# Ledger of designs, part 51: peptides against a protein of PDB entry 2YKT

Target 1, 231 residues: chain A of PDB entry 2YKT
Amino acid sequence: SRSEEMHRLTENVYKTIMEQFNPSLRNFIAMGKNYEKALAGVTYAAKGYFDALVKMGELASESQGSKELGDVLFQMAEVHRQIQNQLEEMLKSFHNELLTQLEQKVELDSRYLSAALKKYQTEQRSKGDALDKCQAELKKLRKKSQGSKNPQKYSDKELQYIDAISNKQGELENYVSDGYKTALTEERRRFCFLVEKQCAVAKNSAAYHSKGKELLAQKLPLWQQACADPS

## One batch from the design tools (peptide; aimed at target 1 L25)

Design b2_p21_7 (made by RFdiffusion4)
Pose (drawn by RFdiffusion4):
Structure b2_p21_7 (pose): chain A 225 residues (1-144, 151-231), chain P 21 residues (1-21)
Amino acid sequence: SRSEEMHRLTENVYKTIMEQFNPSLRNFIAMGKNYEKALAGVTYAAKGYFDALVKMGELASESQGSKELGDVLFQMAEVHRQIQNQLEEMLKSFHNELLTQLEQKVELDSRYLSAALKKYQTEQRSKGDALDKCQAELKKLRKKPQKYSDKELQYIDAISNKQGELENYVSDGYKTALTEERRRFCFLVEKQCAVAKNSAAYHSKGKELLAQKLPLWQQACADPS
Amino acid sequence: TVTDEQIEAAKEFMKSLYESS
């Protein structure tokens, strides 16, 4: 009986993956694509900025008394080129290693999940029908206490075997369904962890490049008196 | 290593996407 409760829970897990998780994953993939399109716009604009800044640096390089300021502006642009490319690195960890792999899995999963739920429903119904029939055959013999004919005992053994088979099938089916759900959340968490490691390398690179150059830049227009 | 807490946070996030849709 608890078996029937477990049977409904299992159907519900497959339904939750197909109707809630995968659609939400489709939406997440779409947001990720928009995010990358936007990140491309920023990388591009950052280029225009920094070239405009190098142009100012060229002007200061050709002047009397401000050449060193030209050097400071060159170095600012250079630091940004080095930071940016640590960012382009985190960016590709986003496209090839997250968006592409998510799209690849979700594409195949529609057929896989529709087939797995269906196979489970067919196998569970077939085992239930065979059990009910064996029990009906026994009830017929028994109708027309500590006594049992040879044939009644054979039915009792068969019913016991099929009931054990059905309960194990439902028990294992439920465990499998929860595991399918967990594998999909785990993969998502893993892909996010990978992008996160590259975000850590990007931010660490920025901190050190600036920690190196920033004090010298702040000194460039200090009072010499 | 993936923790249970991380998975629960991911589930809450995916549920919010579903509700907002």

Design b2_p21_7_s1 (made by RFdiffusion4, then SolubleMPNN; from b2_p21_7, 11 letters changed)
Fold by OpenDDE base, seed 4:
Structure b2_p21_7_s1 (fold): chain B 231 residues (1-231), chain A 21 residues (1-21)
Amino acid sequence: as target 1 above (231 residues)
Amino acid sequence: MVTDEQLEELKKKLQEIYESQ
C-alpha cells in the first residue's frame, strides 16, 4: 500500500541518519581532532625553528658588518609569532565552535533518533493494527451476513466498520506522511548544521590567511633589499 | 525505553545546540 511504502521510506531516512550520517560525522570529528593536533604540532615545531632564527639574529646584531641583518631576522621571527597567534586563534575556534559542538550533538542525536524512530514505529504500528482489526471485523461481519436469513440485521454495523476503516486509513496515511516530512526535515537540518559550522571555520581560516598575507606583504620587500644595501 | 518526557528533553538539548550561534 501507499502508506506501507511511505512508512518504509520514513524508516530508511532515520536508518540512514543513524547508520550512515552519524558514524560518518563521528569519523569527521575524529579526523578534525587529528587535523587540530597536527596544526598544533606545526605551531610547536615552528616555534623551535624561529627561536633558532632569533639566535642567528642575535649573532648578526653582535657582528660589526651584519648588525642591520640582525633586525631583519628579528622582524622575520616577530611576523612568524603574529601569524602563529592567528593560527592558534583559528584552532581555538575550530575546537570550541565546531568539534566540541558536533561531538555533543552526535552523542545526543544517537539517543534522540533511536527514541524518535521507536516512537514513530510504535504509533504507526498501533494505527496499522487498529485498521487491520477493523478490516478483519468487517470481513467477518460480511461472511456472517451472507450466511444469515436476515442480512439487514448487520447493515448498520457494516456501515460503522466502513466509516471506521475510512477514518483509520486516512489517519494512518496522514501520520506516515507527516512522519516522512519530519524525517526529511531532520536529515536536512543536520546537513545544514554541518554546512553552517564549516562556514564559521572557513571565515576563521580566511582571517588567518589574510593576516599572514598582509604581514608578509608589508615586510618582504624590506627583507629582500637588506642584503643589497651596502654596509 | 526512553519515555516521552526523556525524548522531549533530548529534543530540547539538541535544539539548544542548533540555536547556539
Scores: peptide ipSAE 0.243, ipTM 0.821, DockQ to the pose 0.030
OpenDDE base, seeds 1, 2, 3, 5: peptide ipSAE 0.232, 0.235, 0.240, 0.239; ipTM 0.816, 0.818, 0.820, 0.818

Design b2_p21_7_s2 (made by RFdiffusion4, then SolubleMPNN; from b2_p21_7, 10 letters changed)
Fold by OpenDDE base, seed 4:
Structure b2_p21_7_s2 (fold): chain B 231 residues (1-231), chain A 21 residues (1-21)
Amino acid sequence: as target 1 above (231 residues)
Amino acid sequence: MVTDEQLEELKEKLEKIYEAS
């Protein structure tokens, strides 16, 4: 029947979210954590490199003929520090606003969707069983009436079952239809949430890249000229 | 089995996450 087909579609939406989307989202979170860790590793490694650069700057500053190059090297390290601060801010946002939120959501969502699906299934089955019962009773009544010497005795009861069947059929169809719409909305909402969180990541990333570009664009010409300038 | 009340509680918790975005 139409209601049965729509019921199957509804269940499939919930199952897709639970069995495909949520596990994939968990993997996405795991990959995000790995990416975060790698970026943190870059930060640590970069610190060592630029600390060593500072040491070279100190040596230049102590020299007789290269003092000004010491300042250049210090500026290079300072610009790096500022860029790194922007990266750290991005990482904090990435962790707190994306990964943590998704992790909390996916955990709750597993429990929620399971319960929601079960509730839907229980109610759908209840309505379906009630309809089937009325249909079966009507069929029994008609058989009894057909074999009776006084069929008119069953007329009012037959009408009652017909009305009940009509009402229950309508209720079932509406319930399943609404269930399907709800399920699709739930699915879309989860994808939208992911998109919105990724937009936040993109904004933070853009800020990081812009700041780095600005700082380097300002200083790089000066650094490039440093060796050409007489001391 | 999750009760209707528990289901609603879970829904509310999820809504808070959605609204925070």
Scores: peptide ipSAE 0.284, ipTM 0.846, DockQ to the pose 0.031
OpenDDE base, seeds 1, 2, 3, 5: peptide ipSAE 0.277, 0.283, 0.279, 0.279; ipTM 0.843, 0.845, 0.845, 0.844

Design b2_p21_7_s3 (made by RFdiffusion4, then SolubleMPNN; from b2_p21_7, 10 letters changed)
Fold by OpenDDE base, seed 4:
Formats: sequence, C-alpha cells, structure tokens
Structure b2_p21_7_s3 (fold): chain B 231 residues (1-231), chain A 21 residues (1-21)
Amino acid sequence: as target 1 above (231 residues)
Amino acid sequence: PVTDEQLEKLKEQLQEIYESA
C-alpha cells in the first residue's frame, strides 16, 4: 500500500542517518582532529625555527657591520609571530566552533535518532494494528450477516466499522506522510548544520590568510633590499 | 528504552546545538 511504501521510505531515511551519515560524521571529526594536531605540530616546529632566526638576529646586532640586518631578522620573526597568532585563533575556532559542537551533536544524535525512530515505529504499528483489527472485525461481521436470517441486525455496526476504517486509514496515511517529511527535514538539517559550521571555518581561514598576506606584503620589499643598502 | 520525556530532553539539547552560533 501507499502507506506501507512511505513507511519503508521513512525508516530508510532514519537508518541512512544513523548508519551512514553519523558514522561518516564521526570519521570527519576524527580527520579534523588529525588536521588540528598537524597544524599544532607546524606551530611548534615553526617556533623553533624562528627562535633560531632570532638568535641569528642577535648575532647580527652584536656585529660591527651588520647591525641593521639584525633588525630585519627580528622583524621577520615578529611577522611570523603575528601570522602564527592568527593561525592559533583559527585553530581555536576550528576546535570550539566545529569539532566540539559536531562531537557533542553526533553523540546526542545517536541516542535521539534511535529513540525517535522507535517512537515512530511504535506509533505506526499501533495505528496499523488498530486499522487491521477494525478490518478484521468488519469481515467477521459481514460473514455473520451473510449467514443470518436477519441481516438488518448488523447494519448499524457495519456502518460504524466502515467509518472507523476510513478514519483510521486516513490517520495512518497522514501520520506516515508527516513522518516522512519530518525525517527528510531531519536529514537536511544535519547537512545544513555541517555546511554552516564549515562556513565559519572558511571565514576564519580566510582571515588568517588575508592577515598573513598583508603583513608579508608590507615588509617583504624592505627585507629584500636590506643587503643592498649601505651600512 | 528512552521515554517520551527523555526523547524531548534530547531534542532540546540538540536544538541548543543547532541554534548555537
């Protein structure tokens, strides 16, 4: 029946979210954590490199003929520090606004979706069973009426069952239809949430890249000519 | 089995996440 087909579709949507989307989202979060860790590793490694550069700048500053190059080297390290601060801000956002929220959501969602599906299934079955019962009772009544010498005795009851069946059929169809729409909305909401959170990451990433470009564009020409300038 | 009350609580908790900035 139409209601049975739509019921199967509804269940399949919930199952797809629970068995495909949520596990994939967990993997996405795990990959995000790996990416975060790698970027943190870059930060640490870069600190060592630029600390060593500062040491070279100190030596230049102590020299008789290269003092101004010391300032250049210090500026290079300082610009790096500023760029790194932007990266750290991006990473904080990446962690707090994307990974943490997705992790919390997916944990709750596993419990929620299981319960929601179970509730839907229970109610759907209850309505279906009630309909089947009415149909069965009508069939029994008709058999009794057919074998009776006074069929008119059952006419009012027959009408009542017909009306009950019609009402229960409509109720079941509406319930399943609404269930399907709800399930599709739930699925879409989860994808939209992911997109929105990823947009936040993209904005923060853009800010990081823009700041880095700005800082380097400002200073790089000065650094490039430093050795050509008379001491 | 999750009760209806528990289900609503979970729904509210998820809603809070969805509405988060």
Scores: peptide ipSAE 0.269, ipTM 0.833, DockQ to the pose 0.031
OpenDDE base, seeds 1, 2, 3, 5: peptide ipSAE 0.257, 0.261, 0.262, 0.263; ipTM 0.828, 0.831, 0.830, 0.831

Design b2_p21_7_s4 (made by RFdiffusion4, then SolubleMPNN; from b2_p21_7, 12 letters changed)
Fold by OpenDDE base, seed 2:
Structure b2_p21_7_s4 (fold): chain B 231 residues (1-231), chain A 21 residues (1-21)
Amino acid sequence: as target 1 above (231 residues)
Amino acid sequence: PVTDEQLEELKKKLEEIYKAS
């Protein structure tokens, strides 16, 4: 029946969220944490590299013929420091605004969706059982009427059951229909939440990249000219 | 089994997360 098919669709939506989306989201969070860790590692390794560059700048500053190149090397290291500060800020946002929030959500969502599905199933079954009961009673009444010498005695009661069945059928169909719409809304809301969080990350990432581009664009021409100038 | 009250509480907590975005 239409109601049965829609019921199956509704259950499948909830099951898809619970069995596909949420596990995939947990994996996404795990991969995000790995990515964060790797970027933190890059930051640490970069610090060592540019600290060594500063040392080279110190040597240049102590030289007789390359003193001005010391300043250039210091500037290179400083620009990198600023870029790394932006990266750290981005990572902080990545952790606090994406990973932590997704982790909190997915943990709550497992319990919520299970309970929501169960509530829907219970109510759907209750309405279905009530309908089946009325149908069964009508069938019994009709059998009794067919075996009676006075079938007209049961006519009013038969009409009452017919009306009750019609009403209960309509209620069941409406309930299942609303359930399906609700389930689809729940699914969409979760994808939208992910998209919105990724947009926030993208904005922060864009700021990091923009700052790096700006700083390097400003200084690189100066650094490129440094060796062309006499001491 | 999660009660209706517990379900509503979970829903409320989730709503807080959604709104904080």
Scores: peptide ipSAE 0.296, ipTM 0.853, DockQ to the pose 0.030
OpenDDE base, seeds 1, 3, 4, 5: peptide ipSAE 0.288, 0.292, 0.293, 0.290; ipTM 0.850, 0.851, 0.852, 0.850

Design b2_p21_8 (made by RFdiffusion4)
Pose (drawn by RFdiffusion4):
Structure b2_p21_8 (pose): chain A 225 residues (1-144, 151-231), chain P 21 residues (1-21)
Amino acid sequence: SRSEEMHRLTENVYKTIMEQFNPSLRNFIAMGKNYEKALAGVTYAAKGYFDALVKMGELASESQGSKELGDVLFQMAEVHRQIQNQLEEMLKSFHNELLTQLEQKVELDSRYLSAALKKYQTEQRSKGDALDKCQAELKKLRKKPQKYSDKELQYIDAISNKQGELENYVSDGYKTALTEERRRFCFLVEKQCAVAKNSAAYHSKGKELLAQKLPLWQQACADPS
Amino acid sequence: TVDEFVTEGHTELDEFVTEMH
């Protein structure tokens, strides 16, 4: 009887994956694509900014008394080129290693989940029907206490076997369904961890490039007196 | 500006994924 409760829980897990998780994953993929489209806009504009900044650096390089300011502006643009490309690296860890792999899995999962739930429902129903029939045949013999004919005993053995088979099938089906759910969350967490490692490298690169160059830049217009 | 934008985008994605849980 708890078996029937477990049978409904299992159907519910497959339904949750197909109707909640995968659609939300489709939405996550769409947000990720918008995010990358936007990140491309920023990388591009950062280019225009830094070229405009190099133009100022060229002007200071050609003047009397401000040449070293020209060098400071060149170095600022250079630091940004180095930071940006550590960002473009985190960006591709986003496209090839996250968005693409998520899209690939979710594409195949629709058929896979519809087929797995269906196979489970058919197998569970077939085992239930065979058990009910064996029990009906036994009830017929028994109707027309510590005594059992040879045939009654054979039915009792068969009912015991089929009941054990049905309960194991439902028990294993539930464990499998929870595992399918968890594997999908685990993959999502892993793809996010990978993008995060590249975000750490990007931010670490920025901290050190600036920690190196920033004091010299702050000194360039200090009072020499 | 880029770092603020990237942080906001990641917050939104993390909030959305929390809803999926």

Design b2_p21_8_s1 (made by RFdiffusion4, then SolubleMPNN; from b2_p21_8, 17 letters changed)
Fold by OpenDDE base, seed 3:
Structure b2_p21_8_s1 (fold): chain B 231 residues (1-231), chain A 21 residues (1-21)
Amino acid sequence: as target 1 above (231 residues)
Amino acid sequence: DIEEFIEKMMKDMQDFLESMR
């Protein structure tokens, strides 16, 4: 029946979220943590990099003939430091605005969805059983009426069962329909949440890249001319 | 009971969602 098909669809949506989406999301979070760790490693390694540049700048500054190049090397180190600081800010956002929130959500979702599905199933079954009972009673009544010498005796009761069946059928269909819509909404909400959080990551990533581009674009011409124009 | 469990879970989810706003 229509209601039975829709019921199966509804259950499948919940099952897909619980058995496919949530596990995939957990994996996504795990991969994100690995990525974060690797980038943190880059941050640590970068410290050694610009410290070494600073040291070279110090040596140049002490030189009689290359003193001005010391400033250039210091600037190079400073720009690199600023870029790295921007990366750290991006990582903080990545952790706080994406990973942490997704972790919190996915932990709650499993039990929540299980409970929601169970509630739906219980109510759906209850309504279905009630409908089946009425249908069975009507069938029994009709059999009695067919074998009776006075079938009109059962006419009023037959009408009552017909009305009850109609009402219960409508109620069941509406309930299952609403259930399906709700399930789809739950699924969509989860994807939307992921998209929204990923947008935050994208914004911070853009800020990191733009800052780096800006700083390097501003200073690179100066650095390129430093050797050709000794002061 | 099952009803209590459901209510708790729904509340927890609601609280979580509200905390993000």
Scores: peptide ipSAE 0.025, ipTM 0.625, DockQ to the pose 0.019
OpenDDE base, seeds 1, 2, 4, 5: peptide ipSAE 0.024, 0.023, 0.022, 0.021; ipTM 0.635, 0.624, 0.547, 0.541; seed 2 fails the geometry check

Design b2_p21_8_s2 (made by RFdiffusion4, then SolubleMPNN; from b2_p21_8, 16 letters changed)
Fold by OpenDDE base, seed 5:
Structure b2_p21_8_s2 (fold): chain B 231 residues (1-231), chain A 21 residues (1-21)
Amino acid sequence: as target 1 above (231 residues)
Amino acid sequence: DIDSFLKKQMEEMNKFLESMR
């Protein structure tokens, strides 16, 4: 029946979230944490590299003929520091606005969805059983009527069961329909949450890249001419 | 399998991080 098909669809939505979406989301979070850790490692390694660059700048500043190149090397290190600050802001957002919030949601979601599905199934079954009972009673009544010398005696009761069956069928269909809409809404809400949090990360990532581009674009021409134009 | 995939990715990441020390 249509109601049975819709019921199966409803259950499949919940199962898809629980068995496919949530595990995939956990993996996504884990990969995000790994990515964050790797970037932290890059940050540390970069600090060492640019600290060494500063040392080279110090040596240039102490030289007789390369003093101005010392300033260039210091500027390069300073630009790196500023870019690093932007990266740190992006990473904080990545951690706090995406990973932490997703982790909090996914840890609680399995229990929530299981309970929601169970509640739906229980009520759906209850309504289905009530319908089946009425149908069975009608069948029994019709059997009695066929064997009776006075079938007219059962006519009013037959009509009552027919009406009851119609009403219960309608209630079941409405309940399952609403259940399906609810399930789809639950699924959509989870995807929307992910998209919204990723947008925040994307915004901060864009700021990081923009700032870096601006700083380097401003200074690079100056650095490139430094050897050709001694002060 | 997601668990197997995750395990492999974590192992590769750890190797990478160790190489930076």
Scores: peptide ipSAE 0.013, ipTM 0.394, DockQ to the pose 0.043
OpenDDE base, seeds 1, 2, 3, 4: peptide ipSAE 0.006, 0.006, 0.006, 0.006; ipTM 0.365, 0.364, 0.364, 0.354

Design b2_p21_8_s3 (made by RFdiffusion4, then SolubleMPNN; from b2_p21_8, 16 letters changed)
Fold by OpenDDE base, seed 5:
Structure b2_p21_8_s3 (fold): chain B 231 residues (1-231), chain A 21 residues (1-21)
Amino acid sequence: as target 1 above (231 residues)
Amino acid sequence: SIDEFIDKALADMNAFLQSML
């Protein structure tokens, strides 16, 4: 029936969230943690490289003919430090605003969805059973009427059952339709939450990249001329 | 028909979801 098909669709939405979306989200969180760890590793490795660059700047500053190049090398290291500070702030936000919040939600979601699905199934079954009962009673009444010498005796009761069946059918169809809308809304809400959190990450990432670009663009022309313009 | 019912339901749901944007 139409209501049965819509019921199956509703159940499939809940199943898709529970069996596909939530596991995929857990994997996404895990990959995010791996990415965070890798970026932390890059930060550590970069620190070593630029600390070594500072050492080269110290040597230049101690030289008679390359003192100004020492300042250039120090500026290069300092710009990197500032870029790294922006990266660290971005990573903190990434951890606290995305990964932690998603992890908390996905853990609670399994219980919530199971309860929501069970509630829907219970009420759907209750309405379906009530409809089936009325249909069975009407069928029984019609059989009695066909075997009776006075079929008119049952006409009022037949009309009452027909009306009851029509009402219960409409209620069931509406309930299942609303259930499907609710299920799709639940699915959309989860995707929207992910999108919104990822937008926050994207904004922070953009700020990091913009700051880095600005700092480097400001200093790079000066650094490029340093060897051509001895002090 | 089942198809008509499903199409109507999908249309209603799509309209509802669009209203949330």
Scores: peptide ipSAE 0.017, ipTM 0.427, DockQ to the pose 0.018
OpenDDE base, seeds 1, 2, 3, 4: peptide ipSAE 0.016, 0.016, 0.016, 0.014; ipTM 0.411, 0.440, 0.404, 0.422; seed 2 fails the geometry check

Design b2_p21_8_s4 (made by RFdiffusion4, then SolubleMPNN; from b2_p21_8, 17 letters changed)
Fold by OpenDDE base, seed 5:
Structure b2_p21_8_s4 (fold): chain B 231 residues (1-231), chain A 21 residues (1-21)
Amino acid sequence: as target 1 above (231 residues)
Amino acid sequence: DIEELLEKMLADLNAFLQSMQ
């Protein structure tokens, strides 16, 4: 029946969130932690490279004919330091605003969804059982009426059961329909949350990239002219 | 009671979600 199919669809939505979405989200968090660790590694490696560049700048500053190039090399290292600071701020935000929050959310959600599904199943079954009982009683009443010399004796009670069945059928259909809409809303809310959090990551990344681009765009022309304009 | 548990969990979840905005 339509009600039975809708019930199955509702349960499947909850199961999909619990068995597919939430485990995938946990994996996403784990991959995010790995990515964060790798970026921290890049930061460390880059520091070594630009520290070595500073040493080259020191040598230039001590030279007789290349002192101004020492300042250029120091500026290059300093710009890198500033870019790296922006990256560290982005990573801190990535950890605190995305990974930690998602981890807390997915833990709470597992318990919530289990309880929500159980509540839905219990109420759906209760309404279904009540409907089945009324249908069974009507069938028994009709059987008695067919065998009776006075069928009119049962007419009022038959009407009462018919009305009760109609009402319970409508109630069950509405409950299951609302349950399905609720389940779909729960699923959508989870995807929307992920999208919104990822948008925050994208904004932070854009800020990091823009700062780096700005700093390099400002200094690069000066650095490129340094060898052509000896002091 | 499952209903009471759900209400508490929903309240906690909603509070958590609001704190992230």
Scores: peptide ipSAE 0.019, ipTM 0.589, DockQ to the pose 0.020
OpenDDE base, seeds 1, 2, 3, 4: peptide ipSAE 0.018, 0.017, 0.020, 0.014; ipTM 0.573, 0.565, 0.607, 0.347; seeds 1, 3 fail the geometry check

## One batch from the design tools (peptide; aimed at target 1 C192)

Design b2_p22_3 (made by RFdiffusion4)
Pose (drawn by RFdiffusion4):
Structure b2_p22_3 (pose): chain A 225 residues (1-144, 151-231), chain P 22 residues (1-22)
Amino acid sequence: SRSEEMHRLTENVYKTIMEQFNPSLRNFIAMGKNYEKALAGVTYAAKGYFDALVKMGELASESQGSKELGDVLFQMAEVHRQIQNQLEEMLKSFHNELLTQLEQKVELDSRYLSAALKKYQTEQRSKGDALDKCQAELKKLRKKPQKYSDKELQYIDAISNKQGELENYVSDGYKTALTEERRRFCFLVEKQCAVAKNSAAYHSKGKELLAQKLPLWQQACADPS
Amino acid sequence: SATEEFIAELEAEIAEYKAEIA
């Protein structure tokens, strides 16, 4: 009987994956694509900014008394080129290693989940029907206490076997369904962890490049008196 | 750093999921 409760829980897990998780995953993929389109816009504009900044650096390089300021502006642009390309690295860890792999899995999952739930429902119903029939045959013999004919005993053995088979099937089906859910959340967490490691390398690169160059830049227009 | 803490949290969640799946 708790078997029937478990049977409904299992159907509910497959329904939750197909109707909640995968659609939300389709939405997450769409947001990720928008995010990358936007990140491309920033990388591009950062280019225009830094070239405009190099132009100022060229002007200071050709002047009397401001040449070193020209060098400071060159170095600012250079630091940004090195930071940016550590960012482009985190960016491709986003496209090839997250968005593409998510899209690939979610594409195949629709058929896979529809088929797995269906196979489970058919197998569980077929075991339930065979058990009910064996039990009906037995009830017929028994109707027309510590005594049992040979045939009654054979039905009792068969009912016991099929009931054990049905309960194991529902028990294992539930465990499998929770595992399918956990594997989909785990893959999402893993893809996010990978993009996160590259975000850590990007931010670490920026801290050190700036920690190296920033004091010299702050000194360039200090009072020499 | 905050990013390092976030990565450690994600690694702990992965370890939890792998244990539950096993």

Design b2_p22_3_s1 (made by RFdiffusion4, then SolubleMPNN; from b2_p22_3, 12 letters changed)
Fold by OpenDDE base, seed 1:
Structure b2_p22_3_s1 (fold): chain B 231 residues (1-231), chain A 22 residues (1-22)
Amino acid sequence: as target 1 above (231 residues)
Amino acid sequence: SEIEKEIEKLEKEIKELKELIE
């Protein structure tokens, strides 16, 4: 029936969230943590590299013929430091605004969805059972009427059951329909949350890249000219 | 009824969990 089909669809939405979305989200969080760790590793490795560059700059500064190149090398290291600071800010936001929040939500969401689904199922079944009971009673009444010498005696009751069945059927259909809409809304809300959080991450990432681009664009021509200039 | 009590219990749980998640 229409109601049964809609009911199945509703349950499937909840099951999809619980069995597909949430596990995938946990994996997403795990992959995010791995990504964060890797970037932290890059940060550490980069520090070593540019510290070594500073050492080269110190040697240049101590030389007789390459002193000005020491300043260039120091500037290169300083620009790196500024870029790295932007990266660190991005990583903090990535951790605090995305990963931590998602982790907290996904842990509680299983319990929430379980309860929500159970509530829906309980109410749906209750309404369905009430409808079935009413239909069964009507059937019994009709059987009695057919065997009776005075069928007119049952006419009013029959009409009452017919009306009750119609009303209960409508209520059940509406309930299941609303349940389906609610379930879809729950699913959409979760995806929207993910999208919104990723947008925030993207903005932070864009800021990082923009800052790096700007700093390098400003300084690179100067650095490129350094060797052409006399000491 | 027993069903009504169960529904009420579930509603309470849902409400509490929503508050924790939000």
Scores: peptide ipSAE 0.267, ipTM 0.885, DockQ to the pose 0.019
OpenDDE base, seeds 2, 3, 4, 5: peptide ipSAE 0.266, 0.262, 0.255, 0.266; ipTM 0.884, 0.882, 0.881, 0.885

Design b2_p22_3_s3 (made by RFdiffusion4, then SolubleMPNN; from b2_p22_3, 11 letters changed)
Fold by OpenDDE base, seed 2:
Structure b2_p22_3_s3 (fold): chain B 231 residues (1-231), chain A 22 residues (1-22)
Amino acid sequence: as target 1 above (231 residues)
Amino acid sequence: SSIEEKIKELEEKIEELRKEIE
């Protein structure tokens, strides 16, 4: 029946969220943490590299003929420091605004969805059982009427059951339909939340890349000219 | 009824969990 099919669809939405979406989201969070860790590792390694560059700058500054190149090397290291600071800000936001929030929600969501599904199932079953009962009573009444010496005796009651069945059928269909819409809304809400949080990450990432581009664009021409200029 | 009570309990649980998630 239409109501049965829609009921199955509704249950499948909840099951998809619980069995596919949430586990995948947990994996997404785990992969995010791995990504964060790797970037932190890059940060640490880069610090060592540019600290070594500073050392080269110090040697240049101590030389007799390459002193100005020392300043260039120091500037290169400083620009890196500024870019790194921007990266750290991005990572902080990535952790606090995306990973932490998603992790908190996903751990609680399983319980919520389980309760929501159970509520829906309980009410759906209750309405279904009530409908079945009315149908069964009508069938019994018709059997009594069949073979009765006075079938007209049962006519009014038969009409009452027919009306009750029609009403209960309509109520069940409406309830299941609303349940399906609710389930789809729950699913969409979760995807939208993910998209919105990822948009925030994208904005922070854009800021990081923009800052780096600006700093390098400003200084690179100067650095490129450094060796051409006599000391 | 027993069913109504169960539904009410589930509603309360859902509301509680919503507050925790938000």
Scores: peptide ipSAE 0.131, ipTM 0.801, DockQ to the pose 0.019
OpenDDE base, seeds 1, 3, 4, 5: peptide ipSAE 0.102, 0.100, 0.112, 0.016; ipTM 0.771, 0.771, 0.786, 0.470

